# Designs tried in a protein design run: peptides against a protein of PDB entry 2AUS. Part 57

Target 1, 323 residues: chain A of PDB entry 2AUS
Amino acid sequence: ADIKREVIVKDDKAETNPKWGFPPDKRPIELHIQYGVINLDKPPGPTSHEVVAWIKRILNLEKAGHGGTLDPKVSGVLPVALERATRVVQALLPAGKEYVALMHLHGDVPEDKIRAVMKEFEGEIIQRPPLRSAVKRRLRTRKVYYIEILEIDGRDVLFRVGVEAGTYIRSLIHHIGLALGVGAHMAELRRTRSGPFKEDETLVTLHDLVDYYHFWKEDGIEEYIRKAIQPMEKAVEHLPKIWIKDSAVAAVAHGANLTVPGIVKLNAGIKKGDLVAIMTLKDELVALGKAMMSTQEMIERSKGIAVDVEKVFMPRDWYPKLW

## One batch from the design tools (peptide; aimed at target 1 H207 D211 H214)

Design b2_p24_1_s1 (made by RFdiffusion4, then SolubleMPNN; from b2_p24_1, 9 letters changed)
Fold by OpenDDE base, seed 5:
Structure b2_p24_1_s1 (fold): chain B 323 residues (1-323), chain A 24 residues (1-24)
Amino acid sequence: as target 1 above (323 residues)
Amino acid sequence: KEEEEKRREERVRKELEELRRESA
């Protein structure tokens, strides 16, 4: 998410001990993998679950999880969280998505009319989940953040679309086709973004992972596999953050709620009920939790529970117990 | 469950081997 968040400093004198923790850029390769997320280019054909199983096999992992299902025929950005990072996918499920879609029209429509009608689908739309969806078939609203037409060739319309999580592009295309009066279907679909993960230099294939793992294990070259795996902190870049004192880290790592005195700095615009990332002063992810206060309340109050800690990621021994 | 996982892994392997042959 491209939302610039202001950082408000509460304690400008707070220092961090360089001997404690493992910053994302300083993890040994084995530890980097244990706390990693792959920005996978999912091929068309396999299920997202089959692809996760393959990654576990390639990298000799016990656990992995994906940041949101892609249908078998859909390619593109599939974040895969590894080992100790597996549960970070909960931060990615509610994140916005971008797709490139090919829509085929069932009749001839003037280009000006196509452009005008597709622009009307920006904003709130009403969707019904597909019959095969595990989600109850209730009518629901979803946000379309933007539609960008890339190309129009007769009856084929290539477009980029940014959407709220759980928007069905197939249903969107069906409704556009109805509004055009000719009908339409989704010919092709690729996911180009899932929250902070996009098509960039970090995007890797299953083939890349095979080769990079081989280079590490057989040739002793770790650089490729290191670059192919992002730190788990990447998976929370789109969340509002709260940075805490070294003295608060071990308590939160043991599952204690974050109290206001532990806060060093925080993002502006946190609301009560928001999902937030609790970070060290070295930008290590400690935990995810639910904000129990707004940013303003966390600034003004001297005490109280700031965050209800829902999921700890950091090991309990990376920072000393100071309570 | 383990046999179903092995069958899924084998499908992914075959599909990757096909994609390599089509890209060569």
Scores: peptide ipSAE 0.017, ipTM 0.486, DockQ to the pose 0.048
OpenDDE base, seeds 1, 2, 3, 4: peptide ipSAE 0.000, 0.015, 0.009, 0.000; ipTM 0.346, 0.487, 0.441, 0.235

Design b2_p24_1_s2 (made by RFdiffusion4, then SolubleMPNN; from b2_p24_1, 10 letters changed)
Fold by OpenDDE base, seed 2:
Structure b2_p24_1_s2 (fold): chain B 323 residues (1-323), chain A 24 residues (1-24)
Amino acid sequence: as target 1 above (323 residues)
Amino acid sequence: SSMEKEEREKRVKEILEELRKESE
């Protein structure tokens, strides 16, 4: 569930200059692309890296990165961050994922037993990474947030599953099959969600990108390519946010840590050590950083480092230096 | 250059055709 985070206002009189910055929905098309993320429908067949390489070729980009690998045979939601937004994928890597999977059972099992056993896999599970993963084959715990059985047809079980990042659905299905006593394998898998990116009107194919880029470059029609690319701020919607004064923006954009006096408003429930998004009052992403204080500490204190700034996204010149 | 554009378009078409064949 998109947990709506409460917003606590520290300075209700803080204003922003409309002439400074580039709000997500008001970027010129070239700038929009440079700070963009594509909600790509990855086709089955290619690797996620190949698809990113193709997007770079299609859109004439120097840099891009994806928000979490899909196996070659797996289709669906692959966020691809572009150019200056490329590093925003670090916010997406730890984000929850949703899949629709087809599990094929290797024997007959009553439907009631299938439902009962699959329900037991909601919560914490122990997984071993696949042999082909670059990750050390250590046992690890992962959370299964929910399992929703969509259809049972004999030995075929179609289900939706929400999982913690880095949960292997193939391994989950294998363990379900073992628990059922008959064994099982993953027949099909599609990713339907990666953090804030889901199957919706923003989901685009490689074909769409080719066509939309052509319409822009040859016909001068930017509308399609503009809609096909989300602002980088979409990639941080799931993070707790801190909104800062205009006077603090340039300093943070230069890599300075955020201090408490710069905070205008913030989400509730920030803990020390959390990844947070530093935003302008116009909802522009300035930087990602590590919270050095809780929300409560940021409210109560008059000074100190609130956020250790790790990754700056905003150009240094979008806001004037006011320090 | 116009040549780079044509080569790019050709490569994109080839990739898309390969993807179609793998999806069948």
Scores: peptide ipSAE 0.051, ipTM 0.691, DockQ to the pose 0.099
OpenDDE base, seeds 1, 3, 4, 5: peptide ipSAE 0.023, 0.017, 0.000, 0.030; ipTM 0.494, 0.511, 0.337, 0.525

Design b2_p24_1_s3 (made by RFdiffusion4, then SolubleMPNN; from b2_p24_1, 9 letters changed)
Fold by OpenDDE base, seed 5:
Structure b2_p24_1_s3 (fold): chain B 323 residues (1-323), chain A 24 residues (1-24)
Amino acid sequence: as target 1 above (323 residues)
Amino acid sequence: SEEEKKKREEKVKKILEELRKESE
């Protein structure tokens, strides 16, 4: 998520009409909610689905979806996409995750050995999906990006871990325990990051949402509920982006594939097959799609399909048809 | 008010309990 992607400008003369569209910071409150994502602090106890259903009830929404399941006992960062933004969660499913975990060892191990062994689990690990996973129980490789030991108190090890999507922390702790020779189990787990969503000022509780909705509906104060909901564009910050001409926006919003002439600027390092976000020059999300070209091909070619558009988010009427 | 906050917390708890029963 924190990879600063270089921006390559293909057309430095391209301008945008300020009267067209609705930039993320300028949406009326009703429209902001329709294209919103909540950075929810999920409490321990309820399922992610129960929490989503609750949010729908309290905010009077027809649709919502979450950016990756947290187990009932797991707390922390659960992105919940609202209404027209519901399907933006597909951008968050493959995103890296961070957790803080408490591992309890089943025997005494010297601190130096704990530190040494846990460091060896940085990199590629082999995992078997748990029995309750809808995923076929095939062995799979996952990346552990980093392990940071926060505290060691006898048999209790508190650590931060950054992992590839779908890494099972319970399984990681089990394997660490085996490597230490004493065994271990996961005592506590909190998710502290899901792609661009982290523990920051945007993190809100279920109680906060109830209060903020009440302030809006009963007191006419929209400020709190506005701050509690992030624009859907937040959910794609970690993706490579392609910015398009105003003249191309309406076509893409109608479901047309993005062609090379429509590109104004793009991130470096796009590969064929990558999930990319198609953006306006005002940083509005038009669509998600699959790159059909690399960044280099999109620069060098004068024509062709750059992105196969998979999901449109922008309404068809925000930009005029200029074809 | 603290009383209004408590009523809202109780409402949230009740909704979560109802949703849990519907999921079982």
Scores: peptide ipSAE 0.019, ipTM 0.611, DockQ to the pose 0.352
OpenDDE base, seeds 1, 2, 3, 4: peptide ipSAE 0.017, 0.019, 0.015, 0.009; ipTM 0.494, 0.534, 0.480, 0.432; seed 2 fails the geometry check

Design b2_p24_1_s4 (made by RFdiffusion4, then SolubleMPNN; from b2_p24_1, 10 letters changed)
Fold by OpenDDE base, seed 1:
Structure b2_p24_1_s4 (fold): chain B 323 residues (1-323), chain A 24 residues (1-24)
Amino acid sequence: as target 1 above (323 residues)
Amino acid sequence: SEKKRKEREKKVEEILKELEEESK
């Protein structure tokens, strides 16, 4: 998520009308909730689906969805997209994850050997999905981006791990235990990051949401519930972005594909087939789509379909039709 | 309606109790 993407400007004279749209920082509280994402601290015990159902009940919502399943016993960062933002979870499914895990070894191993063997699991690993997974039970490769050992206490190893989406930490720990020669199991697991969502001041509990909703509805204090909900644009911070002209916004909001003439600026390094966020010049999320061109092709070409629009978020009336 | 509010509040309190019991 922390990759600073270069921004290439195609049209340096493009202006935006300040009367059109609703920038993320200027949404009334009701509209902010309609386009919101909660960085939830999921408690251990409930399923991710039960927690989403509870949030809908607490906040009196019709729709919500989560950015990637946590097992019942796993706590920590669960992004929950609300109402009109519900479909933004598609941006979070492929996002990298970070966990803190407690591994229990089934025998005594020297600390130096633990450190050496765990370092060998950085990079590409082969995994088989668990029986309970809806994923086809074929062997697959996954990336481990980093392993950071936090503490070693006899047979207990506390570590931080950054992984590709759909890496099974339980399976990783099992393989580490086999490589150590003594066996191991996962004692505890917490998710500390899901793409742009991490353990920070935006992380809130179910109890916090109950209290903050009460303060708003009974006491008229909206500040707490406003801070507890992030704009949906937060959920796409890790994606490459394409910023479009005001004249192109309404067409894309109606489900039209983005054509090259509509582009004002874009991130470097977009490849054909990448998931991209289409933004206004006010950093409002218009849509998600599949890039049909590279960044270079979008710069060099004067015409053609740049993005196949898959999911529209912006209402059709925020920007006027200028075609 | 006030009735629907009270029913939601009661239902949230039940959920919070269940979560506290599952966390022990």
Scores: peptide ipSAE 0.027, ipTM 0.472, DockQ to the pose 0.100
OpenDDE base, seeds 2, 3, 4, 5: peptide ipSAE 0.026, 0.022, 0.022, 0.022; ipTM 0.492, 0.568, 0.479, 0.512; seed 5 fails the geometry check

Design b2_p24_2_s1 (made by RFdiffusion4, then SolubleMPNN; its pose is not in this set)
Fold by OpenDDE base, seed 4:
Structure b2_p24_2_s1 (fold): chain B 323 residues (1-323), chain A 24 residues (1-24)
Amino acid sequence: as target 1 above (323 residues)
Amino acid sequence: SELRARNAELQALLEKALAKLEAE
């Protein structure tokens, strides 16, 4: 999520009509909720699905979905996409994750050896999915981006770990324990990041949501519930983006594929097959799609399908049909 | 651990939130 992507401009004269669309910061509260994502601090105990059901009950919603399962005992960052934004979770599933984990060693190991061995687990690791995983039990590689040891207290090792999506921290700790020669298990786990969502001022509890909903419905104070819900565009900040002409927005909103002439600007480093966010010039999410061209091909070509549109988010009426 | 303390706090917050939802 922290990778600044270069923006390449194809059409420096492209303007946007300020009367069209609803920029993320200009949505009425009801519309903001319809296109919202909550950065939820999931408590330990409930399943991620139970927590989503409670959010739906609290906020009187028909639909919601989460940006990647946390086990019942695991707390922390659970993005919950609301209503019309529900499908934006597709962007969060492949996103990197960060955790703080407590590893308990089954024997005494010198601190220097703990530090040395844990550093060797940075990079590509082989994992077996847990038995309870819906994922086929095939051996797969996963990236550990970083391991930061926070504290060592005898047999207890507190560490921060950044990982590729679908890395099992329990399995990582098991393998670290084997490498240390004494064995280890995961005592505690908290997710501190899911792509663009992290522990920051946007993190809210179920309790906060109850209180903020009451302030809105009973007292008419929308400020708190507005702040507690992020625009759906937050959920795609980590994706490569393609910004399109106003004239292309309605077509894409109707499910048409994005063609090269519709592109105003785009991020560098898009590869064929990448998940990309199609944005308006006002940074509104129109759709998610699969890149059919690289960034370079999208620059060099005058025509062709740039993005195969998979999921439309924008309403069809926010921008006029100009075709 | 700080994690245990935080998890206990979050559990207490959940229980309080659920109690509010049951009282509605």
Scores: peptide ipSAE 0.021, ipTM 0.416, DockQ to the pose 0.927
OpenDDE base, seeds 1, 2, 3, 5: peptide ipSAE 0.018, 0.013, 0.013, 0.000; ipTM 0.396, 0.373, 0.380, 0.324

Design b2_p24_2_s2 (made by RFdiffusion4, then SolubleMPNN; its pose is not in this set)
Fold by OpenDDE base, seed 4:
Structure b2_p24_2_s2 (fold): chain B 323 residues (1-323), chain A 24 residues (1-24)
Amino acid sequence: as target 1 above (323 residues)
Amino acid sequence: MELEKRNKELQEKLKLALEKLEKE
């Protein structure tokens, strides 16, 4: 869900100098790539790591990282963060996911029973991580936000599912099959959403990237490659944000923690311990960090550490030191 | 189904992408 977060303004007089920084829409193409994220349509077959390696080869990049592994056989939305943006993928790991899945039933079940039982799997489910996960195989709860049945053809059930990060659709389908009494397995899976990245006009293939890079390098046409790469700020759209004054930007860009006097505006509902994006007034990502205060504490307090800065993205020189 | 068709199209696009990368 695109959680529209309320924005609370602390300083309504705070202005930003238009000469400082590089807003997401005003980056030169080379800088745009250095701070970019590709909404890749991962093909079935390759691993997520192989696909990242190919993107690095296609675009002549030193570094890239993906916003959450897709299994080799799984297609669809794989955010790939580039170069200096590579570590923004940490914002996408906890993000909700959507999939379209094909479930094959091992027996005949009336459609009404399929629909009824699948609806019961909306909400909290108990899952065990698969053997191949780097995560300790502890039983854990995961939220299924919604299940939408798209098509039922005999024993084949096509459905859309929105889930909490690290929900295993294969395990969900197994449990649905058990609840139906006939058993089931996952025949096909596609990821249709990873946080702010979805199936839209920004979704590109590896083939598109090859062609668009060629058009830029050989024909001097940057438009296609520019559109194929999203600004890194896209990868944090789903996070609660704190916007800071220009005079605080350089300090945070040097790795200083954000203090309360630096805050111009912030989203409602920030809790202590939340991952937050620290933004300029031009919606540039400065850093990711851990909230050390709630939204309410950040409003009421005049001083103190608001955010423990964990990862800086902005270069140190985009904003002047004003201290 | 629609998903199988989409996956096949993506595999063909992957093949074409790799063939281009091998010629460079």
Scores: peptide ipSAE 0.366, ipTM 0.886, DockQ to the pose 0.942
OpenDDE base, seeds 1, 2, 3, 5: peptide ipSAE 0.062, 0.346, 0.320, 0.023; ipTM 0.736, 0.879, 0.870, 0.663

Design b2_p24_2_s3 (made by RFdiffusion4, then SolubleMPNN; its pose is not in this set)
Fold by OpenDDE base, seed 4:
Structure b2_p24_2_s3 (fold): chain B 323 residues (1-323), chain A 24 residues (1-24)
Amino acid sequence: as target 1 above (323 residues)
Amino acid sequence: SELRERNERLERELKLALEKLEKE
């Protein structure tokens, strides 16, 4: 997720009008909330839906959505997109995840064998989704990007794991236990990363949100609630980006597909079919869409549909119609 | 484990958050 994507400039003379739009750092607090994402530290116990409902109640919101379900017993990083940003969660669903897991072994295994076997689970694994998953219960491959053993205490193995979206850590631990010959189960699980959201200074609890909202509404102090809510643009940091001309923004905001002439700069390595973020030159999210061309095709071609716009976020009036 | 202690802290904070939310 932290791979700095190369930026290819098509139009080095393109300027942006500072009077148009609302850059992520310049939104009034109400607008910031309307286009916000909370990096929530989900407590163990409640469902992800219950937590979203509480956030809506705490912040007096009409709608919110989460960036990928955590099981009730699982704590940690749950991105919650607010109001007009609610659908930005679609960018987070396919994003990689990191967890810290406590695996309990059902027998004694030498530490060297634990380390050796767990290393073999880096790479592609075969999983079956659990019954409770909305996903069809077909066998599927998932990538384990890395396993880092943090601590081994007898039968308890604490480890960090980076995984492809929709990898079931409980199933991984079950298979590790089988490979070790003694069996294992997941004792504890915490999500430490969901795409661009991680354990950092932006991580907040429900208790923080209650207090910060109170400080804003009762004391007029907006600083805390402002810091507790990230701009929706954070939720697309891991996506390949296409930056567009000011003259193209209003058309895309009206749901028009992005055409090649509207592109100012773009990330390298875009493939046809990729989910991409369409950005202004002020790094405002205009829309999410499906790339209809590769980066190379977008450079070489003078015309054509570059992105099939799937979801618009930007209001239609932030930029003037220049067509 | 540090993970358990962290989870217990989050459960306590959740309880406090809900208690505050019910008093409002």
Scores: peptide ipSAE 0.403, ipTM 0.907, DockQ to the pose 0.910
OpenDDE base, seeds 1, 2, 3, 5: peptide ipSAE 0.402, 0.383, 0.399, 0.393; ipTM 0.904, 0.897, 0.904, 0.903

Design b2_p24_2_s4 (made by RFdiffusion4, then SolubleMPNN; its pose is not in this set)
Fold by OpenDDE base, seed 4:
Structure b2_p24_2_s4 (fold): chain B 323 residues (1-323), chain A 24 residues (1-24)
Amino acid sequence: as target 1 above (323 residues)
Amino acid sequence: SELRERNERLQRELERALEKLEAE
């Protein structure tokens, strides 16, 4: 369950001007695309990079980026951030992932033993990144949050798995096979979740995008392409948030660090060093940054740098300079 | 498996999408 983070209100009298900014639900279609993220159902076959290139071609975009590589043979949830939102993918890289995997066993194993051994792989596992990974090939611990066996058919085991970012399911299956004593390999893999993006009504195919873009450009029907593209704010739903007063927005949009007096409300449980989303009171993403204080320090202190702003998304002119 | 059938459907949809993009 996405644990709803508690919201602590620091300034209960803070109001927002409805004339300033562009809330996610009120963006003109062109602006919505410029600040959009597609929840793409990546087909098996192409690389994640090829799929991003096709989306750019389909939607006539200059820039796009994906929220974490899927192997060519892997299908499913690939968040693709568009244009000005492209760098929001940095919020998705550390996000948890869910997969449905088909594991093929190299020998016969009693179902009860399969279930027992797979349950032992819930928790911390030691993995080595594959050679093809841009990540340094050091041994690292990863969390397996859950394993749910969906079906066992002889030597074929279909299961759902929730994992920490950068957990290799192929390596997990290899180790499960070793623990079972018969060996195993990954027959099929689909990603069903990448942080806030999951298999839901927002999941679209490349074919959907072709048709929806055509309906917009040729028929003037915006509805389909609008629904096919999520606001960039979707890509930060899993992050701890800090909501700022209108008078602080323009400064942060200019790249100034967020200071404690700018905070209206914030999520509980922010630690120093956490990636946080700086939001307006209209739930617009201003910037991503590194927390320089805990939630408690941001409440107790009257001054100081709360967030080191790393990446601004909001245009500088959406809110007036009030300083 | 249902997973294989789903992947095969997605491949067919990809082929159709590419055919449309080449005809444009």
Scores: peptide ipSAE 0.330, ipTM 0.882, DockQ to the pose 0.902
OpenDDE base, seeds 1, 2, 3, 5: peptide ipSAE 0.328, 0.313, 0.318, 0.318; ipTM 0.880, 0.873, 0.876, 0.875

Design b2_p24_3 (made by RFdiffusion4)
Pose (drawn by RFdiffusion4):
Structure b2_p24_3 (pose): chain A 309 residues (1-127, 142-323), chain P 24 residues (1-24)
Amino acid sequence: ADIKREVIVKDDKAETNPKWGFPPDKRPIELHIQYGVINLDKPPGPTSHEVVAWIKRILNLEKAGHGGTLDPKVSGVLPVALERATRVVQALLPAGKEYVALMHLHGDVPEDKIRAVMKEFEGEIIQRKVYYIEILEIDGRDVLFRVGVEAGTYIRSLIHHIGLALGVGAHMAELRRTRSGPFKEDETLVTLHDLVDYYHFWKEDGIEEYIRKAIQPMEKAVEHLPKIWIKDSAVAAVAHGANLTVPGIVKLNAGIKKGDLVAIMTLKDELVALGKAMMSTQEMIERSKGIAVDVEKVFMPRDWYPKLW
Amino acid sequence: MEEMEERNEELEEELEEAMEKLEE
């Protein structure tokens, strides 16, 4: 997921006018929230659905959604997209996830076999692909390990299968997500407590600084997604419901294949929309016309890059 | 292993305090 993509510039002269839109990290606080995502450290106990409901109550929001469900007893990274950026969590499906898990073996197994068997579970699995498994600690029947997986991978099922392969059986004692696409345990990971307090600092004390840092621009959700940057003049057509045509492309990531989920970005690096690539990167460079992206969801409001009559 | 348990306990304590403040 976190492979740095090469950027290819097709129109080296394209410029963006500051009058239109906002750099993503410079939105007025209300707009920042309307188009924000929270990198939330989900506590054990509540369901992911319940956590989102609490967030909507705390932030007095109309809409919100999480990216990748965590079970009630699972803690960790739970991206919660807000308001107008609610559907941006779609961008996380192609990006991977990472967990730290505690596996309790129902029988004694030599460490040698445990490490050897765990390694064999990398690659493909049926229940999804397991990118990597790193054993952190093996203390008796307790195995602590870090695992990177494709989205939708059920870790409980993976541990169960490891138990079968060892014949002794296995139980997942606990699980914590440490990565969900670009969201990880860094300075942006916040708790529900921080969110409530920072919201009070803003609505009661008039200080927006803390609630601002607790909420990320929605563009964070597409950090690991192939991108196509378009001209200012092309943003309006897309923001108004049109698919993206090739003439509007300024630069794009290498490696885009037909059918890939892509993010359409302004030259300010704001998220305009998510869509499916109808052409490859090379076709987008060589061709002068045609639909480059079948737009599935538009995020940018019509007001930022307006059509003037 | 203990670090995960300590972190989960801290999160549960902070959640209790946040729900109390939300009910007010």

Design b2_p24_3_s1 (made by RFdiffusion4, then SolubleMPNN; from b2_p24_3, 10 letters changed)
Fold by OpenDDE base, seed 3:
Structure b2_p24_3_s1 (fold): chain B 323 residues (1-323), chain A 24 residues (1-24)
Amino acid sequence: as target 1 above (323 residues)
Amino acid sequence: MEELRERNRRLQELLERALKKLAE
């Protein structure tokens, strides 16, 4: 998510009509909510599903979904996609995660040994999903991107960890404890990042949502609830993007595949089979799809299917039919 | 709305206690 992708321009003369669509920063409050994602600070105690049901009650919503389950005892960053944006969570499921964890050791270990052994767990690790997981209990590899020890107090080790999606921190701590020879368990866990969502000024609590909804509905103040909800486009910031001509938008919004002539600009490094976000020139999300070509093929070819469109988000009427 | 506020307040108190433990 932190690597800035190069943007390759294919058509430098392409313009966009300012009367078409609804850019993320110009949506009326009702439309902003319909295409919104909350960066929720999930409290410890409730399940992720209970929290989503709660948000639906607070905000009077028909639909919502979360960008990756947190266990009941786990707090922190839970992206919750709203209404028409609900299915954008599919872009967040494969995204990297960061956690702060408190590990409790079952015996005394010298600090130098703790630091040395934990450093060995950076890279590829083998995990078996726990019994309670809906995931098939097959051995699989997962990447640990980094481990940063924050504090060591006797048998308590506070650390930050960046991991591939579907890495179990509880299992990581168990394996670290085995490698240290004394055993260990996870005492506390907080998720500090889920792809583009992190602990920043966009992070809001359930309490904030109650108050902000009240200010809007009772006092007519939209500012707080508008700030508490991010545009759905935030949920795809970590994906490679393809920006399309205004003339191609309505076809894609009707579920047509993106063809090469519709491309204005694109990120470098797209591979065949990658999940990509199809964007307007106003940075509106049209659809998610599977790349059928590499970036290089999309530049060199004059025709063909560039993206197999899997999920449309944009309404069919935001842009005119130009075919 | 008041019932929701009170429940949210209790959930925030739980979060604050968890964050304090992570800061120790």
Scores: peptide ipSAE 0.018, ipTM 0.393, DockQ to the pose 0.095
OpenDDE base, seeds 1, 2, 4, 5: peptide ipSAE 0.008, 0.006, 0.016, 0.009; ipTM 0.391, 0.333, 0.445, 0.477; seed 5 fails the geometry check

